Peptides against a protein of PDB entry 6TME. Designs and how they scored, part 57

Target 1, 324 residues: chain A of PDB entry 6TME
Amino acid sequence: NRLKRAYIALQAWKKAFYSDPFNTAANWVGPDVCSYKGVFCAPALDDPSVLVVAGIDLNHADIAGYLPPELGLLTDVALFHVNSNRFCGVIPKSLSKLTLMYEFDVSNNRFVGPFPTVALSWPSLKFLDIRYNDFEGKLPPEIFDKDLDAIFLNNNRFESTIPETIGKSTASVVTFAHNKFSGCIPKTIGQMKNLNEIVFIGNNLSGCLPNEIGSLNNVTVFDASSNGFVGSLPSTLSGLANVEQMDFSYNKFTGFVTDNICKLPKLSNFTFSYNFFNGEAQSCVPGSSQEKQFDDTSNCLQNRPNQKSAKECLPVVSRPVDCS
Target 2, 324 residues: chain A of PDB entry 6TME as posed
Amino acid sequence: NRLKRAYIALQAWKKAFYSDPFNTAANWVGPDVCSYKGVFCAPALDDPSVLVVAGIDLNHADIFGYLPPELGLLTDVALFHVNSNRFCGVIPKSLSKLTLMYEFDVSNNRFVGPFPTVALSWPSLKFLDIRYNDFEGKLPPEIFDKDLDAIFLNNNRFESTIPETIGKSTASVVTFAHNKFSGCIPKTIGQMKNLNEIVFIGNNLSGCLPNEIGSLNNVTVFDASSNGFVGSLPSTLSGLANVEQMDFSYNKFTGFVTDNICKLPKLSNFTFSYNFFNGEAQSCVPGSSQEKQFDDTSNCLQNRPNQKSAKECLPVVSRPVDCS

## One batch from the design tools (peptide; made by RFdiffusion4, then SolubleMPNN)

Design b1_p12_1_s1 (from b1_p12_1, 7 letters changed)
Fold by OpenDDE base, seed 5:
Structure b1_p12_1_s1 (fold): chain B 324 residues (1-324), chain A 12 residues (1-12)
Amino acid sequence: as target 1 above (324 residues)
Amino acid sequence: MVGEYLNEIKAE
């Protein structure tokens, strides 16, 4: 009996709660699991006459505890949303039995360990949110082989390079922000045909930006701020016909910020502050447009306020990195 | 700039 298995799973989970401040699981009593707060039942896909647990929503419950292996008994769950809790430990490998998993949101918890590779076992997964946890280690390249709509990885402890397989991703939104990623952005990034928003904020990324970024025709948000990028901005950025928000601040970029970038047709905000740019087109000057916002603070620009000193600029500007 | 996005925005 599927509901009996669900009962076992949910009771094991309740037992795994260390704290339930809002008494979310207070009504988790008895065999009628479909009445449990945060538990949602639906007719089974294979047999509409059978009621199964299809979804979990414990978002914002502030529950402290862990995910017990018995959760693998929730084989009919397609939606698992438990964000903004205090769950700790690892994601159980037993969740591989949840073959219908469609949306998995464990964001804003205290999960640890490597990337939860069990997520890769779910054939129908479309939404993965593991941000704001303590996941560590390498990002498995296979994550981008998944037909995901969104991949939220930000605010973890992931390290090493971004996999070359990123170009295979069909996701519209990908966040890498606030991890420990290093190396270059893969050139394959330009193959992300559905990409709308990508965020690299606050990593240890370095090298030159790949020219292939300019192939991201659908991108509306591109944030590469707070990294170690060097060289000039790729001239191919003029191809970002739909970019609205662009941030390259807090890097080590040099060269000239060109007119063709600052005049991008949909550009609303362009922040290139805290770099070593030694020139900018008039169209890039803050206040030059009413419809566009620019920030050129703390560069090596002449006749602009709030720039770096010559002492700070000269050593870097005189030795520009050649990205060619 | 992207803080709100990072915190709350989810795609379905």
Scores: peptide ipSAE 0.020, ipTM 0.659, DockQ to the pose 0.165
Fold by OpenDDE base, seed 1:
Structure b1_p12_1_s1 (fold): chain B 324 residues (1-324), chain A 12 residues (1-12)
Amino acid sequence: as target 1 above (324 residues)
Amino acid sequence: MVGEYLNEIKAE
């Protein structure tokens, strides 16, 4: 039966533990898997009279080990939360059998290899958190074709470009931070109709910011700091009616920071430090507003403190990148 | 800025 399969899976997993500091699996003995710590049972969706393993929660268990292929026997699992452990290896392809997967959180582990494409096989997946691992290689474009609410990819080893399919994403939160992504932000980004928060921090992204960013009417957090972006800020950023937190620091931006950006109605924090901006509107000056915080440090601004030297500024400011 | 948020908040 289904619980017997779950028993096989869970015992295989216990056997795959190298270290269990909190003895989380100490009670993982016998056929009553629903009593196992971190294992949650519920009535099956197809037959309410049948009890099945519907969820796993081993968050913060500090368990060292790997995910054995037998986990594919947990075919009724919809919630899989194993963050903040020391699991290593790859995500088993056998998890494709978990067709009810709704939330998958393997964040803060030691997983390696390419993007776990098995996540793409789950038709009902809404939440994907694989951050703080050692996943590498290209991000599959298909990830953004899925109807996900949140996509957490930060603090991995992903490389290559951000797929143009990003515009198809229905996610409200997407994190790319602290990877090795390169290239430009796709112009299709403006099509992310449900986007609230997007973070690009600490990648190798470059080029001009696409004008289409200004179409992100629902975005509250936009952080593109610590990249290689060039050119001026798009004038279309005036369209970010709901942006609260905006960070463009540690890039190679040039030009003038305009009133229409700094006077955005919901803007609370705007950091554009460590660039090559050669001018700013009075509304952008730190201290000019009681409701907004600005940081203009280390630019090429005149009559402002803590700016770059003329020697450092002149080569860049004199050769502005035309993003038109 | 947002980096601190990412570092501190884990999905539960």
Scores: peptide ipSAE 0.020, ipTM 0.662, DockQ to the pose 0.163
Fold by OpenDDE base, seed 4:
Structure b1_p12_1_s1 (fold): chain B 324 residues (1-324), chain A 12 residues (1-12)
Amino acid sequence: as target 1 above (324 residues)
Amino acid sequence: MVGEYLNEIKAE
């Protein structure tokens, strides 16, 4: 009966396909759903003698269509990977019935509407990838209450501020890049103890960087480029003992880039170009190290190439934002 | 800098 429900779901989904360029669903015929291309069966967790649909992998199928509500009948699915398709519409609320959901990847599609709150209903969710869609509106604070390993939100239309609950996240990777997030980075960011990589690229974030960023001891990648951040870099950034790649380019930062930042022990690439920095330590100068790469282009630095004109610099440098 | 990461990297 579980496979019968799966059959109903999968046939409804096939019917919801507008285009299947690779004929992925060509063999989606008959009751033997476990033979369907992209459908994977496994013994049920509650009864090993029962075979159930445990996974969907339609990655890179270029399928155009939508997700019908009948997908809620796939109650045994733990892995749902449908990236790089042309699915449109919204994520069905009926997917709340998929209580075993562990990995949900709908990235690189044409999904629209608000954040798919159905993802919050999955108690065992560890991987959430909704990047490269057209999701819009506010990010629900509850997303960071989930015990997720990775949260991919980049390349959407999310707006408003980043929730303060971010500090509760156990994720090692979080991407906010290429959205419309605004406001400041929450001070609670420093509480993300498992964080390895965080990307804020290309938003409307502003204000001063919180000092608490320096508490991110496990961070290897920190990219805050292409925003509206102001003020000086926090001195506490010297605490980023494991940072390898750091990017603050294309902001409105001012002040002095210190030795304590440029001499971070694991730092391999530090880009702070296209800001209004008016000084840098010798250790920050591009070419000063064979082990580290720096980019100081288009700042207000003296005696450095490719800097902003005095006319561009003076109005900003003369009015530094005090973040203290 | 992290373009490839944004496009290709998935968590295991």
Scores: peptide ipSAE 0.021, ipTM 0.678, DockQ to the pose 0.166; fails the geometry check
Fold by OpenDDE base, seed 2:
Structure b1_p12_1_s1 (fold): chain B 324 residues (1-324), chain A 12 residues (1-12)
Amino acid sequence: as target 1 above (324 residues)
Amino acid sequence: MVGEYLNEIKAE
């Protein structure tokens, strides 16, 4: 009996709660699990005459506790939303039995350990949100082999390099922000055919930006701020026909910010502050356009306000990194 | 620039 298994799982989970400040699980009593708050039943896909637990929504419940292995008994769950709680520990391997998993949101919790590789076992997964946790270690390259619509990894403790497999991703949104990623952005990034928004904010990424970024025709948001990137901006960035928000601030870029970049047709905001740029086209000057916002603060520009001192600029500008 | 996006936006 599927509902009996669900009852066992849900009672084990209730027992694993350390705190339930809103009494979310107060009605989690008795065998009628479909009446439980945050538990949603639907006809089974394999037998419409059978009612099964198809979804969990405990978002914003502020529950403290952990995920017990008995949750693996919820084999019919396709939607698992438990964001904005205080769940700790690791994601149980027993969740591999949830083969119908479609949306998995454990964001804004206190999960720890390596990337939850159990997520890679779900063949139908389309949405993965693990942001605002304490996941650590390497990002498995296999994540980008999955047909995900969105990948939210920001605000964790992931380290090592961005996998080369990123080019295989069909995701429209990918966030790497506020981790410990290092190395270069893979050249394969240009193969992300469905990419709309990508965020690299606040990592330890370095090297030159790959020219292949200019192949991202559908990208509307590109943020690479607060890293260690060097060299000039790729001339191929002029190919970003749909970019609206672009941020390269707080890096070590050098060279000239070209007219072709600043005149991108959909560009709304372009921030390239806190770098070592030594020149900019007139079209890049803040205030030069009513439709576009620019920030050139704290570079090595001549005849512009709020620039770095010659002492700060000279050692870097005199030794430009050649990315060719 | 994208702080609010990182905090609030989820895919449908």
Scores: peptide ipSAE 0.018, ipTM 0.635, DockQ to the pose 0.165

Design b1_p12_1_s2 (from b1_p12_1 with S2V H5Y R6Y)
Fold by OpenDDE base, seed 2:
Structure b1_p12_1_s2 (fold): chain B 324 residues (1-324), chain A 12 residues (1-12)
Amino acid sequence: as target 1 above (324 residues)
Amino acid sequence: SVGKYYNEILAS
């Protein structure tokens, strides 16, 4: 009996709660699991006459505890939303039995350990949100081989390089922000066909930006701020026909910010402050447009306010990195 | 919506 298995799983989970401030699981008593708060039943896909646990929603419950292995008995769950809690430990490998998993949201918790590779075992997964945790180590390249719509990795402890498989991703949104990723952005990034938003904020990324970024025709948000990027901005960025928000601030970029970039047709905000740019087109000057916002603060620009000193600029500007 | 997730990151 599927509901009996669900009962065993849910009772094991209740026992794994250290704190339930809102008494969310207070009604988790008895065999009628479909009446449990945050538990949602639906007809089984293989037999509409059978009722199964299809979803869990414990969002914003502030529950402290862990995920016990018995959760693997919830084999009919397609939606698992437990964000904004205080769950700790690791994601159980037993969740590999949840073959219908479609949306997995464990964001804003206290999970630790490596990337939860069990997520790679789910053939129908479309939404993966593991942001605001303490996951660490390498990002598996296989994550981008999956047909995901959204991938949220921000605010973790991930290290190593961005996998080259990123170009295979069909995701509309991918977040890397506030991790410890290093190395270059892969050239394969230009192959991301459905990308709308990509955020690299606050990592240890370096090297030159790949020219292939200019192939991201559907991107509306591109933020690479607070990294160690060097060289000039690629001229191919003029191809970003739909970009609205673009941020390259807090890097080590050099060279000239061109008119072709600042005149992008959908550009609303372009921040390139805190770099070593030594020139900009008139169209890039803050206040030059009523429709666009620019920030050129703390560069090596002549005749502009709030720039770096010559002493700080000369060593960098005189040794431009050739990205060709 | 466009920029929704981006705005959340900036607000954090």
Scores: peptide ipSAE 0.437, ipTM 0.916, DockQ to the pose 0.859
Fold by OpenDDE base, seed 5:
Structure b1_p12_1_s2 (fold): chain B 324 residues (1-324), chain A 12 residues (1-12)
Amino acid sequence: as target 1 above (324 residues)
Amino acid sequence: SVGKYYNEILAS
């Protein structure tokens, strides 16, 4: 009996709660699991006459606890949304039995350990949100081999290079922000066909931006701020026909910010502050357009306010990194 | 042109 297994799982989970401030699990009593708050039943895909637990939604419940291995008994769950809780520990490997997993959202919790590789076992996964946790270590390259629509990794403790497999991703949104990712952005990034939003904010990324970024025709948000990028902005950025939000601030970029970048047709906000740019086109000057917002603060620009001193600029500007 | 996910990151 699938519901009996679900009952065992849910009761084990209730026992794993350390705190339930909103009494979310107060009605988690008895065999009628479909009546449980945050538990959603639906006809089984293989037998419409059988009712199964198809979804969990405990979002914003502020529950403290852990995920017990018995959750692996919820074999019919396709939607698992438990964001904004205080769940701790690791994602149990027993969740590999949840072969129908479609959306997995454990964001804004206290999960620890390595990347939850159990997520890689789910053949139908489309949405992976593990942001705002304490996951650490390497990002497995295989994550980008999956046909995911969204990958949220931001605000964790990941410490590795970005896998070259990123180019295989079909995701429209990928977030790396606020981790410890290092190394260069892979050149394969340009192969991300469906990418709309990519965020690298606040990592330890370095090197030159790959020219292949210019191949991201559908990208609307590209934020690489607060890293260690060097060199000039790739001229191929002129290919970002749909970019609206672009941020390269707080890096070590040098060179000239060109018209071809600042005149991008959909560009709404372009922030390139806190770098070492030594020139900009007139089209890049803040206030030059009513439709576009620019920030050129704290660069090495002449005749602009709020720039770095010559003392700060000269050592860097005189030694531009050649990305060719 | 919302960039909802981007805005969430910026808001944090």
Scores: peptide ipSAE 0.409, ipTM 0.908, DockQ to the pose 0.817
Fold by OpenDDE base, seed 1:
Structure b1_p12_1_s2 (fold): chain B 324 residues (1-324), chain A 12 residues (1-12)
Amino acid sequence: as target 1 above (324 residues)
Amino acid sequence: SVGKYYNEILAS
């Protein structure tokens, strides 16, 4: 019965293909769905004597089409990997029936619409990759209430603020890059106890960086470049004991870049170019270390090359933003 | 590896 449902689902999906350049679904014929290319069967969790469709892997198949609602019949699927295709439309609500969903990767497709809230219905979801699509609108706060290991949201059309619930996330990797997020980074960010990599590149984020960023002891990558952040870098950034890659470039930061930041023990690359910093410690100067790379280009630094003109600097530097 | 996903974003 389960394989029969899977057959119905997979045949409906094949019918929903507009183009299959590699003939991936050429062998999707007949009731033996476990022989289908990209379909993987395993013993059912509730009955080991029953074979079920447990995984889909159509990565890099360049398939054009959409996800039909009949995919909701694949109730035993735990792994759904369909990245690097040309699937369009929305994620079907019927996928809520896939209660075993563990890894959901629809990245690098042409999906549209709001955040696929069906992902919130999956109690066991650990990996969510929806990057490189055209998803839009608000990010639901509930996404960070889930016990996810990885959340990839980059290269979409998401807007509005980052939910304060971000602090509840147990994810090691969260990407916001190349969206339309606005507002401040929530102070609750410091509560992300498992965070290793967080990327904010290329959004409309603004305001002061919260001091609580310094509580991210396990973060190795922190990139907030290409936003509208203002004020000074928090002194609490000295707490980033494991940060290797740090980028604050292309913002509106002011003030002094301190030794306690540039001397972070694991720091490999620190880019703070294209801001309005008016001073830096000697340890922040590019070339000052063999182990660290710095970029201080296009700031308001004295006695440094490739800086902004006094005309560009004076209006900003003379009006420092107080983040206290 | 550390920065795996970060590098992918930068490469795009």
Scores: peptide ipSAE 0.378, ipTM 0.901, DockQ to the pose 0.870
Fold by OpenDDE base, seed 4:
Structure b1_p12_1_s2 (fold): chain B 324 residues (1-324), chain A 12 residues (1-12)
Amino acid sequence: as target 1 above (324 residues)
Amino acid sequence: SVGKYYNEILAS
């Protein structure tokens, strides 16, 4: 009996709660699991006459605890939303049995350990949100082989390079922000044909931006701020026909910011502050447009306010990195 | 909305 298995799982989970400030699991009593707060039942896909636990929503419950292995008994769960809690430990490998997993949101918790590779085992996964946790180590390349719509990795402890497989991703949104990713952005990034939003904020990424970024025709948000990028902005950025928000601030970029970038047709905000740019087109000057916002603060620009001193600029500007 | 997730990151 599927509901009996669900009962075992949910009771094991209740037992794994250290704190339930809102008494969310107070009604988690008895065999009628479909009446449990945050538990949603639906007809089984294989037999519409059978009722199964299809979803969990414990968002914003502030529950402290861990995910016990018995959760693997929830084999019919397609939606697992437990964000904004205080769950700790690791994601159980037993969740591999949840073959219908479609949306997995464990964001805003205290999960630790490596990337939850169990997520790779879910054939139908479309939404993966593990942001705002303490996941660490390497990002498995296979994550981008998944047919995901959204991948949220931000605010974790991930290290190493971004996998080259990123180009295989069909995701519309991918967040890397506030991790410890290092190395270059893979050139394969330009193959992300469905990409709308990508955020690299606050990592240890370096090297030159790949020219292939200009192939991201559908991107509306591109933020690579607070990294260690060097060289000039790729001229191919003129191909970002739909970019609205673009941020390259707090890097080590040099060279000239061109008209072709600042005149992008959908550009609303372009921040390139806190770099070592030594020139900008008139179209890039803050206040030059009513429709666009620019920030050129703390560069090496002549005749602009709030720029770096010559002493700070000269050593860097005189040694431009050639990305060719 | 455009920038939905982006705005959430910036707000954090």
Scores: peptide ipSAE 0.394, ipTM 0.905, DockQ to the pose 0.893

